# Designs tried in a protein design run: peptides against a protein of PDB entry 9GMZ. Part 125

Target 1, 343 residues: chain A of PDB entry 9GMZ
Amino acid sequence: TGFPLELLTRPATERLAYFENYTVAHPRLKEVYEILMRTIAEPAGASFIFVYGASGVGKTTLRLRVEQKLTELALPKLESDRARVPVVGIEAIAPESRYFNWKEYYTRALITLEEPLIDHKFDYGVRGISRDNFGKINVESKVVAPALRRALENALIHRHPDVFFVDEAQHFGKVASGYKLQDQLDCLKSLANMTGILHCLLGTYELLTFRNLSGQLSRRSVDIHFRRYCADSPEDVQAFKSVLLTFQQHLPLAETPNLVDHWEYFYERTLGCIGTLKDWLKRVLSDALDREATTITLKDLQKRALSVAQCQKMFKEIQEGERQLSETEADVQNLRSALGLGA

## One batch from the design tools (peptide; made by RFdiffusion4, then SolubleMPNN)

Design b2_p16_3_s2 (from b2_p16_3, 7 letters changed)
Fold by OpenDDE base, seed 2:
Formats: C-alpha cells, sequence, structure tokens
Structure b2_p16_3_s2 (fold): chain B 343 residues (1-343), chain A 16 residues (1-16)
C-alpha cells in the first residue's frame, strides 16, 4: 500500500512531513531494535549498551523509535508513579575545544530529564538550579560540573529511567590523549554505577575504541553492531531494493518515480545506509514539491546526491570499522582454539 | 515485555 492519496491535495509541508515521519522496518533496523529492546528489559547486570555502525545507517531513527516505544509501554505505570521518566535521550555535541564539555553534557541531560509537564518537582540539592515559570530547568553559569553531576545522579535515581541514551557518542572519543579518554569512560561508568541506570551509547565505529580501552567496561557492556547492507550479499541487495520500492510507494507525488531500476546508483551514493538514502530522498522530495513537480527524475536525484569523493571517504571509514570487528571475531576464535574449545 | 516494532513502522514492500 502506498501513501494516502489525499496527500496530493494537501500543502507541500504536510506531504514532506508525511515522508519524514515514515519509517520502514527494514531487516537490520528491526533486528537491532529487537536486540536493543530486549537488552533494555533484561540487561543481565550490564551497565552499558554500545550501538555502533556507519554514519547514516539509521541509529538516530532507532533511538527515537525505542524512546517512543518505552514511553508508550510506561504510560500505565506513569499514571501511578508521576515521578518516573521512562527514558532519557540526548545527543552528544562535538566539542569546539579539544576537551569534552561535561558541564554542558550534565546540563543538557538535566534539561531533557526534567520536562516541564512533570508534576513532581524534585529538589536537585544544588544551589543555582531552578525552574522557570514554565517549569523548564535553568542552570546558573556559576554551577560547576561536579555539582551538576550530583544533580544528574539524584535526578536519575529519582526519575529511574529504563535507559539513558547518548547519540553521536563518538564525540566523547575526540580527546587527543588515551589517558583522557579513559578518564571520560571512567566518568560515564561511575555515573551508571552510582545511579544504577543503564546507559546506551550510539555512534560510529569510533565507539570501538571505547570498547577496547576499558576491559572493565567491556565486561559490563552489550555490543550491538548496526550493519549496513552489503552489495556482495544477495539477501542484502534484495533488502535494499525492497526499501527503495517502499520509499518509491511512499513519496507523495502524482506519478510514482522508478527508484528500483536505479538501485546501483542509490547503493553507490549511500553505501547501503538507509538513513543516508532517506535523507537524500527527503531533499529531492522537498525540491520537487517546491517546483510543484509531478514526479522525481534521475537529474533531480543527481543534484542532491553525495559526491563520489564524500562516498569514498565514508567508505574508507566503514571499511576500517568493519575490519576492526572482523579482527575481534578472529581473536575470539583464536582464543577458543588456544583454550582447546573446538571451532 | 512487548518487543514488537511500533505500529507506525511499515514492513518493506515485497519485490515483484
Amino acid sequence: as target 1 above (343 residues)
Amino acid sequence: VDFSVPEDWADPAALP
């Protein structure tokens, strides 16, 4: 079934919003979603979940949909426990400086955790944290990072979310020295341990450095690899074509464009990443709607495609991440063999 | 725990 035909009579903004909100439950997204939901429900003593994969694979979509589902599942309990927040999700900001801004991180986490609609006002026990007339948290500039951490610890304990999400978490790793990266990981580990709240870090393959640097984090973490579709796998090619067909059917245009016949070009310019594909189609749809066009052409696609140079750079980053994972799998197999555990 | 995908998620269309 395609898009609702009534959309063809609606404003361009409504047509675009339909496509933006449309989510395809493609096999890799569904698999990772199920693993993530299960791990959140049954963490088995894990303090961390690492979700890593290519840029544009769909990690942010995964996060937002898990946040939605956890919120929906919690609604009956939230009626009886007005202090509880089911989930917290933030995006890590790339520091302008060589150092991660923990003060900003704690502030954003507190602001996100304490939505204005929460009736139960919690006292953070920290001077210089207040609520405005709209119930929003205000943090005075004089409040130091250790005080904000204590406020966040207290808020997380009181609100008791099932998980704390940090998207773009590779930005924690942009610290020039290995020692500073360990200190950051120890800080995150301490926050998770002190609060008893499960943390989920989503990011690029740069998150593998976090997995490898702390043997203590690795023992208390669950790893989830969000794979792209690979052109060397017939099953992955079929899944990618099926996603193209689905998007083709859900572009709110008078004439359905043939995207599937151009699948190789779409693959070349997305590297099998469905988020990259959706963002590309969104840009092209916006242009088409602005022109009141009846369909999308190959020329319209080409105007908004990533350059070959951008794709080559992204592909090198993917290959390095996939290589590191393959080496880890080989190391496990070598360890098993050395222990006399059969292959 | 319900591990079902959100209701607004569409399964990919079957290729012809």
Scores: peptide ipSAE 0.206, ipTM 0.864, DockQ to the pose 0.901
Fold by OpenDDE base, seed 1:
Structure b2_p16_3_s2 (fold): chain B 343 residues (1-343), chain A 16 residues (1-16)
Amino acid sequence: as target 1 above (343 residues)
Amino acid sequence: VDFSVPEDWADPAALP
């Protein structure tokens, strides 16, 4: 089991693209994927899904693979319903100010939802929203956020995606005051309610603070914790080593590097986050291909590793998030015990 | 609904 050997004669760009597109169905990714797919199919009156976990755990990979699968499953229906979009995904932008830029959010959502290939032109009912000769949506600068919201609501209703993904959703919480944060939650809630579209917010553990501020959203939401691999769990260590072995076999190099023997160093510099691991190996592979190297050395790994200071910062953020979740789990358990439901 | 992983996903290699 390994990469196609013919890649060794192919251009560096193709070899790198192979590794970039290569996805390991590691246990945590598979688990979260199955839960997310099931929840999208059967939301049971939920309006929101929250997917939270460490930076670099693989949330964007999860989103993209779910988007792909939902698109594939929808293809037979899309032939008959040319207005339908099966899924829409955007990334929330970090606010440059103390205010979230809703105008930019609505504009990006509209642009993503209204791809040029959709023959059915919808009138958004908003002046200053047009399609160019290539079918691309253009939003004039004069269009205000409330008008863009109405356009997005109408577009979401008309296109009826099974889910609306928002990646980096912790950026909704990066506002100066609790009142403004509540207004943002109410804004998202209203958008989901007005459209009837399930929203999936993916983000870091900072998303928990956002989620916990709305007791009403929590009642209409499903939570999915995308956990990292923990070095204190033998099963997690085995899974992490198995991922290293898999990547080792799928690096398109003439000589297979021994990554597994260095698993502790990989763990130290990734904190058990497979996305961080893949990005690291991609950088190292790119360097090796540029040098026409036959293999990857420990020295090559060290050149592209995150610094100890970066890892320490990331680890503190992870520990705080995991602590908050553990406290919430304990509170649930205490509540269950107090209600006589048992452990 | 088909909840199977995408066909392009690789299962993790078995450790020796």
Scores: peptide ipSAE 0.191, ipTM 0.857, DockQ to the pose 0.906
Fold by OpenDDE base, seed 5:
Structure b2_p16_3_s2 (fold): chain B 343 residues (1-343), chain A 16 residues (1-16)
Amino acid sequence: as target 1 above (343 residues)
Amino acid sequence: VDFSVPEDWADPAALP
């Protein structure tokens, strides 16, 4: 089944919004979703979940859909417990300075956790944190990071979310020396331990560097690898072509574009990352709607494609991450063999 | 716990 045909008579904004909100349950997304939902339901004493994968693989889509599902599942309980928030999700921002801005992180987390729609006002016990007339959290500039941390700890305990999501979590590490990176992980670990709230960090393969620095995090973390589709796997190529066919049918245009016949070009410019593919098609669809075009051509695709140089850079980063994971798997096999457990 | 994908998720189209 394609897009609703009535969209062809709707404004360009509505047609674009349809495609933006459209989510394909492709095999890798479904697999990671099921593992993540199961791990959140049964954390088995884990304090952290790490979700690793290429930039543009679909981690943000995964997060938002898990947040939606956890909210839906919690609705019957929220009627009786008006203080509860079922899930909280933030995106970590790349620091402009050499140091991760914990003050900004705690402020964003508090603002997200304490949405205006929450009837039960919580007193944080911190001077300079207030709600405006619209119920929005205001944090005065004088409030220091340790006070914001205590406010967030108290808010997380009081609201008791099933999970705390941090997207783009590789930004915790980009500017720190190796020693400062450990301090940041210990800070996050302490927050999870003090609140009893499960933390899920989503990010690029740069998160593997963080995972390897803390032998103590290894015992209290679950690792989830969100893999891209690989061109050397016939099954992965078939799945990627199926996603292209699905997007082809769900672009709200008068004439269905032929995307599947160009699958190699789409693979070359996305590296098998479905988020990168969707973002590319969104840009091309927006351009087509702006010019009232009936379809999308190969020239339209080429105009909005990532450059070969961008793809080569992204591919090197992916290969390094995939190599590190493969080495870890080999190390586990070597350890098992050395322990006499057999291969 | 219901581990099913959200109802608004579309299964990928079958290749011909």
Scores: peptide ipSAE 0.197, ipTM 0.858, DockQ to the pose 0.904
Fold by OpenDDE base, seed 4:
Formats: sequence, structure tokens, C-alpha cells
Structure b2_p16_3_s2 (fold): chain B 343 residues (1-343), chain A 16 residues (1-16)
Amino acid sequence: as target 1 above (343 residues)
Amino acid sequence: VDFSVPEDWADPAALP
């Protein structure tokens, strides 16, 4: 029921890697995983999937595990179609400037799509894009964003992934005006339409602003809300405690720490976000392993906890996102009632 | 399509 006891004799790096790679199939992750996998398999004419939720809820874990599963399911077909990539995933970078760097985005997308394991060489049709002897893509500084876009469109068509993931996709929206945000959405929509590739955007509740601005995206988008665990729900509290119990059993330490007895403190400093919890425990485990400690103490937890001020800021951002979703649900009910459809 | 959870995912431990 716990970690392999042989890990206690292994190097600190292996012990830390075990915990880092360990994934708990907690109820919210399992639910969102099943919905996302089903939507990718049967998009029903959708061009976009939006996965939104609190920072640290576990969206990156969800993405990586879906990428793994789609790759595993595609392996038998990849033997016959060596040009195909089953899935591609990138993280959007926060712009250093007031403008999203499309050139960097397209370059990173191309590099990720053309992993070294792909034997089939592709001609991008764009001067200044080359592949080295190791299969790494090199993009010359002279290549402009419109040319990189065409190269990405051609690569996506040729590789034909079942889905293109963009993590931290709220960074597309960090533009100073509503018009600029619409231009970014129209650019993404055009890329999805030109390639025929399903796009999945994962991000914070800031993604809701994107959906609301494009009535045309709403017709061809599926929404998935990745909820945190809420302390006002007894079921959510039990699920959160169950995750703590699981993590305490899978910390590769000589003495099992009692995390469950401190569940309120863990909840206070994670806001019910399992990704934030895992990252916190990873930092604390690393510190314990560096000291050759037999267990984790409350003092060790306190040393690596988010500050109360950080938690208060994160909680305000979560409450605003949850409020916007609740209002949207109420607006749907009001619209149905106004149309003479029963609520 | 197989929608099963990956085999390397652990179900959460039941609380006593």
C-alpha cells in the first residue's frame, strides 16, 4: 500500500524522482481526465477544448498524463504511419513585453512537434528553418512570425496529432486591450481551422475572458472546469484527506509522517489544489533527504509553505473565477426560462 | 477508445 521499501536504500535523487512521478487518481483529476479523453476521441465538430481551473489544481499533470495515454494508444498505428505524431503539448510563455511573442510560440511548437524520435524528415517549405544532424530544429533569427506560422500549419497537417495542447494559455490574453485579445483568438481559431487539428487550451480562470469574447468560438468549443476541493463540501474534505493519506504513504522516508492530522493546515496553504500540495511536499521531501532525515515535521512543512499573503492573493483570484462560472450557470438558467424552456 | 485511467495511477487510499 505504500512506496517500495527498497527506495530507503537508494540515492536521494531516486527517492525524490519516485515521489515526483507518483500520481494519485483523485476524484477531480479522474473526472476531468475521462471527459478530456472522451472529447479528444469524439470532438463532434469542436475545434477547441478549454480546460480551466485554479493555479496549482493539477492541469499540467492532467496534460502530461493524457499525452502519455494518447501516445500509448497510438503506438500500434505509428508503426504503419511513421509521419504521424499522436499528440503535441507546449506551455505558453508569459510575455516579457505587453505583447504575446508569436515568433517564440511558433518556434517552440515546431521544436516540440518535431521530436528527435520522428524518423520522417519534413520540409517546412520555409527558408531559414533547418534540422541538424541530431534532428534538432534550428530557426534563424531572420525568419518572421508569418513564415513560422506557415511552417507550423504545414507541420501540424503532416504530423496530424489528435490534439494540440497549450498549457498556461491565459498568457495569450495578457494584451492591454479587448481588441488585441480578439486578434489573438482569431489567430488561434485560424490556426485550428487551417490545420484541422483540435486545440486544447489549459489555463487559469482568465481563459473564461477568452471564451466570452468570441461568440464564434463558443459554437466550436468544449469547456471543462477542473475544480479544486472545497472545505464547505464534506465530500471534498474527505477526498482531500484521502489524498493526504495517500501522499504520506508514498513519501519514501523511514518513518511515515502523519499528514492527515494536519489536513486543515494543508488546506489553508493549498486552497484545495492538489498540484500545490504535491509541489509543497516535493520541496519538503527534498529538504528532508538533503538532511538524511527519517521523517517530515510540522517545522519542515512551515519552512516551505506558501505565505498567508500568497494564499490570500491566490484565494481572491479563485473566488473571482468561481463567481464568474456561477454567474454563467445562472445566465443559462435565465436564458432557458426566457426562451420558455423549462429550467 | 480506451478511456481507462493509466495503470501507473494509484487510487486514493481509503480513510480508516
Scores: peptide ipSAE 0.197, ipTM 0.858, DockQ to the pose 0.894

Design b2_p16_3_s3 (from b2_p16_3, 7 letters changed)
Fold by OpenDDE base, seed 5:
Structure b2_p16_3_s3 (fold): chain B 343 residues (1-343), chain A 16 residues (1-16)
Amino acid sequence: as target 1 above (343 residues)
Amino acid sequence: VDFSFPEDWADPAALP
């Protein structure tokens, strides 16, 4: 089982697009996907889902696949309810200033929620929010953040998505003071409560700081840890090698490259993060296709690898996140023991 | 609820 052999006669753009769209259901992705889909279907009074893990672990891939699946599952209902949007997903933007731009967040959310193809158009009752000739939402610069929030609340209520995704959600935390982080969490909590819409925040281990700041959010949140593969686990090493084997079979090249024999080098430069691995292979594949190469060599891999310094920085961030989680697990055990609850 | 993966989502290859 491999790529369609017909791709070898196709343009480089089509060959690259095949690999870009190809997704491996690796064990960690499958586990997190199942938990996330189940939690969205049965939130059990949760208002938030936190999905956290290393940069490049595959959170964006997870989100996009869940959005696709939720859309597919909703299609029969959308025929009868023309106002409904099954899912909405945005990426939080890193603030240019020391303050999170709520106006930009609400604007982006509204634009994403109110796609031009929606048949039932909604009037927000807000001056300076309009639709262009293509039905795209336009927000004038004069519209203030409180008005955009009300518009988003009304839109979310009217469209009633099963979940609202915010990717790169650690960017909410980039405010200058811890007090402002709490205020931001309270704003998100208020938005979820006012709309009745489940929010899923995806991000790095910096999201753990959000979980710890609000004991009230903890009671209404589900936590999902998207783990990397660890080289000290034989099972994780086997899973990582299996992913390499799968990718080597799905690189649309005339000669199948031997990626598996280089698994340690791939691990060294990805830290067990499959998204980082896939992005690396995309860059290398693009270079190979541009050169009309028959295969990928170790030299081609080395040319597009992350530097050791980049990997060291990423690894330090991972270790800090994994440490915080391990401490939390130990604290739970200590609390249970102190309460006279068995281990 | 159907928790099946999208059709374009492939299981990883078994190692030999």
Scores: peptide ipSAE 0.076, ipTM 0.797, DockQ to the pose 0.852
Fold by OpenDDE base, seed 2:
Structure b2_p16_3_s3 (fold): chain B 343 residues (1-343), chain A 16 residues (1-16)
Amino acid sequence: as target 1 above (343 residues)
Amino acid sequence: VDFSFPEDWADPAALP
């Protein structure tokens, strides 16, 4: 079924919001969602989950949907346990300096964890952390990173979330030296160990550096590869075309645009990344609604497409990530052979 | 644990 036809009589803002909120449960998203939900439910002694994949593959969509589901599942328990928060999700910020801003990270985590509507208010035991009249957390500028860490540890223990999400987590790795990267990993590991809270780091293939640098993290982590669709796989091409057909049917326009016939162009400019595809179509839909257009054309698509140079850069980054994963698989096989376990 | 997808997730349309 397509979009609700009544949307054609609704304001452009409502028509755009419909498409923005519309999520296609494409095969790779379903697979990763199931693995992630299962791993959160049964972590089996894991302290970390790494979700890595291409930029624009849909990791943020995955996170938000898991956060929603965990919240829904927790509602019956939250009636009896007013201190509990089911899930915490933040986005890591790219540091403006050569060093990751832990003070900002802890502050954002505390603000997100301590939602104003939580009835049971917690005392952090840290001077300069307070609540306003609306219950919102305020952190004074004088509060130092070690004090904020202790406050976050206490808050995570008190609120007992099923998982702590960090999106764009590759930003932890933006350090000039391997030593500083190790310090960041040890800090995250210590936070997870001290709180007993499962951490899920979502990011680009740059997260593979975190996996490779710490043999101790590797033993306590679950890895989830969120793959793009590949044009050399007939099944992946079919799935990608099915997503195009679905979006075609759910663009709230008077005339259904033909997206499927242009699938190769969509693939060329998205590299098989559904998030990139959705963002592109959102921009094109916004332009069409602003013009009161009845449909979208190839010319409208071309106007909002990523450049060939942008796609070439993104593709090189993807190929490097996919290569590193393939090398890891070869290393496992070499280890098995060296142990005499056979192929 | 309920692993069902959120109701607002749509299955991809079947290609003809």
Scores: peptide ipSAE 0.187, ipTM 0.827, DockQ to the pose 0.900
Fold by OpenDDE base, seed 4:
Structure b2_p16_3_s3 (fold): chain B 343 residues (1-343), chain A 16 residues (1-16)
Amino acid sequence: as target 1 above (343 residues)
Amino acid sequence: VDFSFPEDWADPAALP
């Protein structure tokens, strides 16, 4: 079944929005979704979940869909507990400086946690944090990072989300020294411990550096690897082609483009990352709709493709991350063998 | 815990 044919008579904005909101339940997304939902429901004393994988694998899509599902599941209880927020999710910003901006992080977390739709006003106990007449949080420039942290701790305790999501969490690691990275981890650990809220950090393979630096976090963390599709796996190639066929059927164009016949080119320019594929097709669809085109061509795809140089850089970063994980798996096997537990 | 996928998720199309 393809897109609703009625979309062909709709405005370009509605046609684009359909494709933007369209999510393919591809095997890797389903697997990671199930593991993540189960871990949130039964954290077994974990304080952290690490979700790591290639840039553009679909981590943000995973997060948003888990946030939606947790909200839907909580709706019947939220009628009785108006203070509760079922889930909160933010994106960590890349610091412009060599140092992560904790003041900005805490401010963004507070703003996201305190959506205007939450009727229950909370007093943060911090001077210079206010709500306007529209319920929007305003933070005065004079409010310092330690005060914002206390406000966030109080807000998280009061709202009691089942999980706190931080997307692009590798940006916490952009510090010039391993010592400063440990300080960032200790800050996150203390926030999770003080609030009792489960934290889920989503990011690139740079998150593995975080996992390895904190032997104390390792005891209280769950790791989830969101893998890309690999061209050396026949099953992964079949899954990737199936996703291409699905997107081909769900591009709201008068003539269905043949994407599957170009699967190798799509793989070359996405590295098996479905998020990268979707974003590429979205850009191409937008260009086609702007021209009132009946279909998309290979030339249209080429115009919006990542460059070979970009793909080569991304692939090196992926290979290094996959190598580090493979070494960790081998080290676990070696440790088990050395302990006499067998393979 | 309901682990059902969101209803708006589409299963991948079967390759012919």
Scores: peptide ipSAE 0.231, ipTM 0.840, DockQ to the pose 0.884
Fold by OpenDDE base, seed 1:
Structure b2_p16_3_s3 (fold): chain B 343 residues (1-343), chain A 16 residues (1-16)
Amino acid sequence: as target 1 above (343 residues)
Amino acid sequence: VDFSFPEDWADPAALP
């Protein structure tokens, strides 16, 4: 089944929004979704979940869908507990300096946490944090990072989300010194411990460097690897082609483009990352709609493709991450074998 | 816990 044919008579904005909101439940996304949902429900004493994978694999899509599901599941409880927030999700910002901006992080977390609960004022116990007449949090410039941390700790305890999401969490690791990286790990660990809130850090393979520096976080963390599709796996190739066929059927164009016949070119320019594929097709669809085109051509695809140089850079980053994980998996297997635990 | 996928998720199309 394809897109609703009525979309062909709709404005370009509505046609584009349809494709933007369209999510393919591809095998890797389903697998990671189930693992993540189960881990959130039954953390078994874990304080952290690490979700790592290639840029553009679909981590943000995963987060948003888990946030949606957790919100839906919490609705009956939210009627009785008006203070509760089911989930909170933020994106970590790349530091402009050699220092992570904790003040910005805490401010964003507070704003996101308090946005859904306009009617239920909470006293943060911190001067210079207030709600405006529209119920939005205002943080005065004079409020220092330690005070914002205390406000966030109190807010997280009071609102008691099932999980705190931090997307692009590799940005915590982009600090110039090992001491500062340890201080950041200790800061996150302390926040999780003081609040009792499960933290889920989503990021690229650079997140592994951050994770591996804290032996204490490792003992209280669950790892989830969001893998890309690999061209050396017949099953992965079949799954990738199936996703292309699905997107082909759901592009709201008068003539269905043949994407599947060009699967190798799509693979070359996405590295098996479905988020990268969707973003590429969205750009091409937008261009086609602006031209009132009936279909998408190979030339239209080529105009919006990532460059070979971009793909080569991304592929090197992926290969390094996959190598580090393979070494870790081999070390675990070797340890198990040495302990007399079967593989 | 309901682990069902969101209703707006589409299963991938079967290849011929």
Scores: peptide ipSAE 0.180, ipTM 0.825, DockQ to the pose 0.908

